# Peptides against a protein of PDB entry 5A53: the designs that were tried, part 129

Target 1, 230 residues: chain A of PDB entry 5A53
Amino acid sequence: LVENVKQALFIPGQSCNKNLHDIMVDLSALKKPDMKRFNRKNDIHPFEDMSPLEFFSEKNDCSLMVLMTSSKKRKNNMTFIRTFGYKIYDMIELMVADNFKLLSDFKKLTFTVGLKPMFTFQGAAFDTHPVYKQIKSLFLDFFRGESTDLQDVAGLQHVISMTIQGDFQDGEPLPNVLFRVYKLKSYKSDQGGKRLPRIELVEIGPRLDFKIGRIHTPSPDMVTEAHKKP

## One batch from the design tools (peptide; made by RFdiffusion4, then SolubleMPNN)

Design b2_p16_6_s1 (from b2_p16_6, 9 letters changed)
Fold by OpenDDE base, seed 2:
Structure b2_p16_6_s1 (fold): chain B 230 residues (1-230), chain A 16 residues (1-16)
Amino acid sequence: as target 1 above (230 residues)
Amino acid sequence: GAKALAEEWEAATVLE
């Protein structure tokens, strides 16, 4: 079953600043060609009224949305939204820490648009903790593109690494998620007449440390409907 | 209204 590639819409909120705009541009570049961006700021408060997002989802045929907002309480906030049938499925606030790096901070490497990233998840909580499970699900859903049975290893260009920053106990603040993007670089090393293919991972950016904010979880009914493959 | 917002939003969409 070739699942239709989910389209993403990036939305500058009213409080979107230059840093968030730059982050938006760089992160959305990883979603090309399955990405739209708004140029204008939109006054959207998804945890107060979700109806504008549902409207955007339907009008743009985007089941993925990212709202870019910034405030003193929620600085560099990327609200990730998923819809099902153009209705809000889930939302999560991921605030980018100030130590972020843009693509321009790394050596510019040629990137082929449309190749699927390989994902790596570091931290047991990605499989056990509800919030990190949602994050894992979200990012896999966001960047997997077309589900082709053949992960053509020949088509593997980049790796997205997501790491939970440290251990945590129940009741403690959830550690940040470290988002890193690497390109696989093949080197032909002539060492001793044997050409050993050397593969190196080169960080290409963006580098984002996500602080977890507010979450909206889907209703049980929507979960059931979303898992009903037609 | 929702329609005016829609039109303003569609005009703001950039396909890259």
Scores: peptide ipSAE 0.027, ipTM 0.646, DockQ to the pose 0.021
Fold by OpenDDE base, seed 1:
Structure b2_p16_6_s1 (fold): chain B 230 residues (1-230), chain A 16 residues (1-16)
Amino acid sequence: as target 1 above (230 residues)
Amino acid sequence: GAKALAEEWEAATVLE
């Protein structure tokens, strides 16, 4: 089975700043080799006109896109877009809080390019609440693609942890999603002749706290079509 | 138009 790994395109918007650029570089490094980045700024407003994004999806053969924009209302905004047949499937705004950490803020660890991360989700709402279900689906789709074959276990190097920041009631603002990246470090413990492999999780970055913004959901017909394609 | 923007951007794609 040819793993049809979904390709990602990272797009600086007109309002992209240095912080967003640095975040883009660090997050996109986790998607290598299945990633493209634009160097120029594009004036794209996806919730006003989606046509430029559909055009980029088709021309670059990318079903995943991330638009980097910043305004007073939507500071450090990463708009995650998925396409189906080069048409917009869904979109979600995830705004990075000011407390972010880059890869340079952590101890540099060597990593193998192209290894798929394991995911962990903390919070019941990832399985029950429609917005958090979309976030879970998006990140799994973004980093794992369609084929989770057993071969991914033998190459396990990274863990991505996503946590809902606290409990919430209906009608309250949705809590942030805490994005954390860890590397598995194997230690040979020579304790008493039994080499028990000790595995530790070491945070490697980036560290991102996502505030949830605007959402575009697919039509019921598009959902049905997307599930029918193998 | 969207086409002219895309043609200008394809030339600026860095494949790292």
Scores: peptide ipSAE 0.030, ipTM 0.662, DockQ to the pose 0.021
Fold by OpenDDE base, seed 4:
Structure b2_p16_6_s1 (fold): chain B 230 residues (1-230), chain A 16 residues (1-16)
Amino acid sequence: as target 1 above (230 residues)
Amino acid sequence: GAKALAEEWEAATVLE
């Protein structure tokens, strides 16, 4: 089965800075080899005009895009875009908080390129609230695509953890999503002559706290068409 | 037109 792995395109916006570039490099490293990055700034405003992103989706054969922008109102903003048939399906702004950590802030560990991560989601709203359901769907789609092969378990080397930062009620600001990446370390523990497998999680980065911004939701027709394609 | 803008975007974009 040729896994139709979704390709990602990372795009520096006109307001992209060094910090956002570094975040882009580190996050995109998790998507290798199924990732492209632009090294030039592009003047794109996706909530004003989506046509440039649809063009880039088609020309680069990428159904996933991340636009890197920064302003006083939307600092360290990563706009995640999905396309279907090279048309915009959905978009979400995720702003990285200033407490971020890069891969260089952690102990450098060897990593095999191209292995799919395991995901963990903490917070009931990932299954019930429309915005957090979209975030869950987006990140699963971004790193795994639609097909999970059982063979992926044998290659499991890392876990991506996504946590909703606290409880919230209707009408309150949506809590941040805490993005964490861990490497699995397997040890053979000798406890009383019985070798039990011990698994430890070691944080490897990047560490990102996402503040939720603007959202574009798909049309009902596009949802129906997207679910018909295997 | 949309085609001219598309060509300009391609020319302005460099892949790493």
Scores: peptide ipSAE 0.024, ipTM 0.661, DockQ to the pose 0.020
Fold by OpenDDE base, seed 3:
Structure b2_p16_6_s1 (fold): chain B 230 residues (1-230), chain A 16 residues (1-16)
Amino acid sequence: as target 1 above (230 residues)
Amino acid sequence: GAKALAEEWEAATVLE
């Protein structure tokens, strides 16, 4: 079953600013060619009315959406939305901290478009805590490129690292998720006349620290339906 | 309404 690569739609909200637009451009570049962007601002409030997002999902044939908004309470907010059958499956607000870095802040390294990144997750809560499990699932789903069996090892050029920033107890505020993107660079090291292959990770950006906001979880019925369709 | 959403979609959509 060739799972059709999930298409992403990036939507500027009414409160989208220049910084958030730049973040949108850089993050969406990692999803090429399976990405669409809107140029105009749209007045969408997904936690009040989800109908506009369901409409955009169907009309653009996109099962992934990212809404860009910014307010005093929710600065640099990226709302990640997934749909199933063009109905809202889940949503999560991820607010980008002010210490972000754009692709322009790093040495320009050419990357091949369409290569599937390898993921690394640091923090036990990615496997145990429901919110971090949702984040893990979302990002794996979002950047899951073409499942070509043969390309997995030979085509590995990018690593996406996601780290939970510190430990937390039940009832405490959820720590930020540190998002980092690396390129694998092969070097021939001349050590003492023996050329040993050395692999280095070079950060290429963007660099994003995500603060977790509001969450919408799927209904039990929708979870069951989503798991039944191969 | 559905018509307003359609107009927003047509105006906002950019194929790159």
Scores: peptide ipSAE 0.025, ipTM 0.642, DockQ to the pose 0.020

Design b2_p16_6_s2 (from b2_p16_6, 9 letters changed)
Fold by OpenDDE base, seed 3:
Structure b2_p16_6_s2 (fold): chain B 230 residues (1-230), chain A 16 residues (1-16)
Amino acid sequence: as target 1 above (230 residues)
Amino acid sequence: GEKALKEYWESSEVLK
């Protein structure tokens, strides 16, 4: 079953600012060609009323949405939403820290649009803790391109790295997730007459540190339905 | 309700 590539919709909220707009542009560029962006602000409060998002999901045929909002309590907030059958499956608030870097802050590197990135996850909690498992699932789902059975290692250009910033115990605030994007650069090193292929990772941006906010988890019934193979 | 969604849609952006 070739899973259809999930389409993403980026939505500026009413409180969207210039920084969030720039972050939206750069992050959405990684989702091309499977991305749509709204140009005008929309007054959406997803944790109060989800119905507008379900409406947008259906009308735009997008199962992934990102709402860009900012307030004193939730600065630079990216709410990631997934739908199943155009109904809300899950949501998570990820607030971008002020130390973010845009694509313009890095050396411009050409990349082929549509290539599937490789993911790396650093931190045991990505496999054990419910919130970090949701984040892992979300990002894998979000940036998963066409399921070519050929993991053509030969076509691998990008690595997305996600790192949990430090250790934590039960009852402590959840550490930030460090989002980094790298390009694989292969070069032939001529050392001592042996041409050894060397691979380097070059950061290309954006660089985002995510603070975790509010979460909506799917109902057990929706989990069951979403995992039913058609 | 459906009316509220319609009013919201008319005020919101839609990709055609």
Scores: peptide ipSAE 0.017, ipTM 0.476, DockQ to the pose 0.019; fails the geometry check
Fold by OpenDDE base, seed 2:
Structure b2_p16_6_s2 (fold): chain B 230 residues (1-230), chain A 16 residues (1-16)
Amino acid sequence: as target 1 above (230 residues)
Amino acid sequence: GEKALKEYWESSEVLK
């Protein structure tokens, strides 16, 4: 069963500003062609009322949503929402730190739209801690393009790196997740008569440091339903 | 292929 590629809807909230808009544009570019963006601000408060998001999910046939909001407490907040059957599955707030870089801050490298990025996750907590597990799951799900079995390693153009910023103990604030995007460049290196392919990673952006905010976890019933393979 | 890429990525200075 070729799972249909999940469509993403990017929604500017009422408090969306220029910076968030630019971040939205750049991040959503990585989801092309499976992305829609709203141009108008929407007054949505997901943690107070989820119904508008479920409505948008159904109306736009998008199982992924990103709400862009900003407040004093939650600056540059990207709320990532997943739906199952157009009902809220999970949500997570990821606040972009002020040190963000846009695609315009990097050398413009042409990339083929629609190629599935490879993900790398740095930090043991991505496999052990429930919040980081959710983040890992979310990003894998979000950018999981067409299940082309053999992503011919030859076709790999992009690597998305997600790194937990430092170690933490139980009860400590959760470290930020460093989001980085790289393009693989292959150079023919003529070293010593052997043409060894030299691969270089070039950062292409955006560069986002995510501070973790509020989380909504799915009900056990929804987890069971979402994992039911047809 | 994927293992080699992972090893390359893990060995790359970008992870440092």
Scores: peptide ipSAE 0.000, ipTM 0.353, DockQ to the pose 0.047
Fold by OpenDDE base, seed 1:
Parts: sequence; structure tokens; C-alpha cells
Structure b2_p16_6_s2 (fold): chain B 230 residues (1-230), chain A 16 residues (1-16)
Amino acid sequence: as target 1 above (230 residues)
Amino acid sequence: GEKALKEYWESSEVLK
């Protein structure tokens, strides 16, 4: 069964800057061909009024949205939104730290557009802590392309690594999530007459450190409804 | 390569 690939809409907010635009371009390239972008800035404040996002979700048939905003309090903020039935399911603010790297900062490598990335998650909190569970769910959902039953390992070109930056205790600020993208390079190494396939990971970008901001969690009813649809 | 990414980018429907 080809599950309908979730479409993503990237929206520049009124406060979108050049850095956020460049990040948006590079991150959205990983979602091609299942990505749309607005060219015009939109004055949207999702934690004050969600109605414009629900309207865009329905009008563009996109269940994934990313709003690009920047302020003194929330610099380089990427608000990730998911909808269910064109209603807001959840939202999370992920602020990109200033140490980000663009695709242009790495060695240009050719890759096939539309191949699904493999994900790796480092940190126990991705399975236990509600915020990190939401982040894990979001990114898996965001980059999960067509569920082809064929785990064609031969089609694996990209690895996305997400790492929680350090340990934390209850009541402490949540550590950043380190987002890294690698290309798999297969080398036929002739060592000692046995061609052992060597796989090397080469970072290709973008490199993003996400600071966690505000979160909107789904209602229990919406969770139940979302899980009922196969 | 870079051209294919650029061409794909240029062909991406920009919703106005």
C-alpha cells in the first residue's frame, strides 16, 4: 500500500530573515518533491491564532507546515506544525543556534532527490520524555516518504542523526537537539583479495542545533482519532 | 548533480 506521502509547506513569517530563508531552502531540499514554499511573508502567530495555519493546510493539502520567524526572544525559530483533517494536531518551536552550517559549507555531493533518509536517535529521552518523543515522532513523520514495503537497502543514501546534547534532570532546561545529515558512500575496498564493502558516512548538511521552545500538544481525542486512520 | 537540484528547485511550485 502506497501511503500518501505527507506534503510539507514552508511559510516565511513576517520576521523571516536571510539566515532563516537559507535554512528553509536547505532543509526543504531534503523533503523534495513533497514540499511547497511560500515566497511572500505572512504575519502568522500560531500560539495566538491557529486559524491561518489550518486554512493553509486545507488550501494547499499540506499536513506538515514550517513557519520561519525570528525575534529577540525566539531567534531563528522554526515552528513545526502538524495537522489532522486540516486541524492543528501539534506544534513545536525549534530555534536554530547561530553555529548552523548550510549545504554550501560542505563538499557538494550529488544525491537522488526523493530517497527516504534513515533516522538515528541518540538519547534515551527520545523514548521516555514527552517533548523528545514528540520531536522524534515529528521528524519521522516529516521525512517518512512513501512506505515502500521494499526496505531496499540499496536505495539508502541519507542518514539523519538526531542527538540530545547532554544529560538533564527534571526541572532543568531541555538540552538542544543536534540535527546532522550524512550521505552514505560505499567504497569497494580491495583489502587482501576480499572486496569488503566499506560504508562511510560523509556529512552533507545542513547542520542545525535546535533549541526547544513552546509546544502545543494534541488533545487525547485527537490522538485517538489520528491513530484510528490507517 | 547541482544542476539537477537547481532545476528541481526551479521547477518546484512556489505557492504565491
Scores: peptide ipSAE 0.007, ipTM 0.393, DockQ to the pose 0.026
Fold by OpenDDE base, seed 4:
Structure b2_p16_6_s2 (fold): chain B 230 residues (1-230), chain A 16 residues (1-16)
Amino acid sequence: as target 1 above (230 residues)
Amino acid sequence: GEKALKEYWESSEVLK
């Protein structure tokens, strides 16, 4: 089953600022060509009324949405939304910390548009904790392109790294998720006359530290329906 | 950090 690549829609909220716009541009570049961006601000409050998002999902044929908002309580907030059958499946607020870096802060490297990134997840909670499991699922779903059988390791150019920042116990605030993007560079190292290919990771950006905010989880029924492979 | 990821990547079977 060739799963169709999920299309993403980036939506500036009414409170979207320059920093969020820049972050949106850079993050959405990783989703090209399967990405749309609105240029106009939209007054959307997803945790109050989800109907506008469902409308946008259907109208734009996008099962992924990112709403960009900022307030004193939720600064640099990226609300990631997934839909199933154009109905809200899940939502999560990920607030970008002030230490973010844009693509312009890194050495410009040529990259091929449309290459699928490899993901790495650091932290046991990505497999055990419901919130981090959702984050893992979301990002895998968001940036996975077409499953072509020919994803030869030879075509791997990008690595997305997600790290849980530190250990935590039950009842403690959830640590941030560190989002990093790397390009694989192959170097020919002449060691001892054998040219062994050396691979180096070069950070290309954006660099985002996500603080976890509000979450909407799907109903058990929606989970069951979404996992039913047609 | 980048170092840890590099070490992880270099140690991974994906590079074999």
Scores: peptide ipSAE 0.007, ipTM 0.378, DockQ to the pose 0.036; fails the geometry check

Design b2_p16_6_s3 (from b2_p16_6, 11 letters changed)
Fold by OpenDDE base, seed 2:
Structure b2_p16_6_s3 (fold): chain B 230 residues (1-230), chain A 16 residues (1-16)
Amino acid sequence: as target 1 above (230 residues)
Amino acid sequence: GAKALAEARAASTVLK
């Protein structure tokens, strides 16, 4: 089953600032060609009224949305939304910490658009804790791309690393998720006439530390419907 | 498990 590639819509909110716009541009570049961006600000408050997002999901045929807002309480906030049947499935606020790096902060490397990234997850909570499980699911779903049967290492260009920043106990604030993007670079080293392929990971950006905010979880009914194989 | 979900939801509510 070739799962249809999920399309993403990036939506600047009314409070979207330059930094968040730049983050949006850089993060969305990783989703090309399966990405749309609005150029104008939209007054959307998804935790108050989800209807505008459902409308945009349907109108743009995008099952993934990212709303960019910024306030004193929620600075550089990227609300990630998934829809099923153009209805809100889940939402999560991920606030980008001020230490972010843009693609321009890294050495520009050519990349092929549309190649599926490999993911690495660091932290046991990605498999056990419901919030981090949602984050893992979201990012896998967001960047899954076309199911190329060719798990050909030759087609592997990007590695996305997601790390939970430290240990935490029940009742403690959830640690940030460190988002890093690497390009796989192959070097031919001539050592003694044997060309050994040396593979290096080069960070390409963006570099984002996500602080976790508000979450909307799907209803059990929607979970059941979303997992029904067609 | 259920406790972690409840705490996550509670944290989400506190952040509202």
Scores: peptide ipSAE 0.008, ipTM 0.474, DockQ to the pose 0.032
Fold by OpenDDE base, seed 5:
Structure b2_p16_6_s3 (fold): chain B 230 residues (1-230), chain A 16 residues (1-16)
Amino acid sequence: as target 1 above (230 residues)
Amino acid sequence: GAKALAEARAASTVLK
């Protein structure tokens, strides 16, 4: 089953600002060519009414959406939405901390469009805690691209690292998720006439620290349907 | 609600 690559739609909300726009541009660049962006602001409040997002999902044939909003309470908020059958499956607010870095803040490195990132997840909670499980699932789903069985090492160009910022106990605020993007750079080290391939990770951006906001979880029935192999 | 959906339908779907 060649799972069709999920298309992403980036939507500037009414409160979208320049910083969020720039973040949107940079993050969406990693999703090319499977990305669409609206050029106009849309007044959408997904936790109040999901119907506009379902409409956009269907009309644009996008099962992934990112809504860019900013308020005093939810500054630099990226609401990630997944749909199944053009109905809302899940949503999560990820607020970008002010210490973000854009692609322009890093050394410009050329990258091939359409190559799948390798993911690394740091923190046990990505496998145990429901919220972090959702985040892990979301980002894997968002960037997985075409399911090629062989992650051809030859096609590995970049790594997306997601780290839970510190340990936490039950009842404590959920730590931020540190989003980092690295390019694999191969160096030929000439040590003693034997060229040993050295691979280094070079950060290429964007650099985003995500504060977790509101979450919408799917019904058990929707989970069952979404995991049914066609 | 119906209003939000109507606004979305009227919204520009012009892609950048």
Scores: peptide ipSAE 0.083, ipTM 0.804, DockQ to the pose 0.020; fails the geometry check
Fold by OpenDDE base, seed 3:
Structure b2_p16_6_s3 (fold): chain B 230 residues (1-230), chain A 16 residues (1-16)
Amino acid sequence: as target 1 above (230 residues)
Amino acid sequence: GAKALAEARAASTVLK
């Protein structure tokens, strides 16, 4: 079964700046080879009119999109969009905090392009709260595509960690999501003349703290259609 | 609406 790997399209908005461009480049590198990037800015306001995004989804055959915009109210904003049948399924704004780190801030490590990352989620709300469930679903969908049963453990190179920053009560502002990327590095440790295999996690970047913004949830009808396995 | 879609169509044509 050839997995229909979901393709991602990265779109600079009209207000895209150098920092957002650099973040876009680094995050999209994790989606290679299943990624396209536009080099030109596009005047798109997805919460006002979604039709340009549906057009781009169809014309580029991309069911994943990321729009890069920035304003005083929504600084370093990455709007993640999913489509089903080239129609908008869901959207979420994730604003990158100023403490971000790029791939250039970490030691360069060799990696194989196209290997599926392992995910770890820290925080009970990823399984219970509707917004965090959407975030979990989005990132799993974005980087893993359809689940192949045989994740060859031998091919595991990357771990993506997502952590909810602290506890919260109902009605309180939603805590940030801490996005971290690690590479699995094998070492031979010489302990007492026996070379034991040791595996360590090395952060490779990018490092992103996401503030949650606006969301668009799918209609019940679209949820039903999207979950119908052929 | 119509203007944004027209601009998106124009942008897509340049990318081909």
Scores: peptide ipSAE 0.033, ipTM 0.711, DockQ to the pose 0.019
Fold by OpenDDE base, seed 1:
Structure b2_p16_6_s3 (fold): chain B 230 residues (1-230), chain A 16 residues (1-16)
Amino acid sequence: as target 1 above (230 residues)
Amino acid sequence: GAKALAEARAASTVLK
């Protein structure tokens, strides 16, 4: 079974700034080699008209898209889009908080391109709340592609951690999602002649705190079609 | 178009 790895397209919007560009570069580096980036700004408003995104999905053969925009109401906004049959499946706005860190803010660690990250999710709402379920599904789909059952643990170099920032009750604003990336570093500890492999997690970036914005949810019919195994 | 906008607005009201 050839894993049909989903391709991602990163799109600078008209309001894309330097900070968003830098975030785009760093996040897209984790998706290599299955990533394209546009160099030109595009005037796209996905919650008003989705047709330009469907056009780009088809023309670039990308089922994943990320639109980079910024406004007074939606600062540092990353709109994540998934398509099915080049039609919009779902969308979610994730606004990056000002406390973000780039790869350049961490100690440079080399990593092999093309290795799939392991994910960890912290917060019960990732399994129960519809918005957080969508976020979980999106990020798993974005970085893992089709799960081969054999996650070759031998190829594990990265861990992506996603944490819901605190508890919340019904009707309260949804807490931010804390996005963290770690590299697994193996140390040969010479403790007492038994070389016990010590594994440490080292943060490598980027560090992103996502504020949740607008959401487009798929129709029940599209959910059924997307879950049909070919 | 219109359905997506309605859903986006509904989601935005729940998140405020």
Scores: peptide ipSAE 0.007, ipTM 0.469, DockQ to the pose 0.029

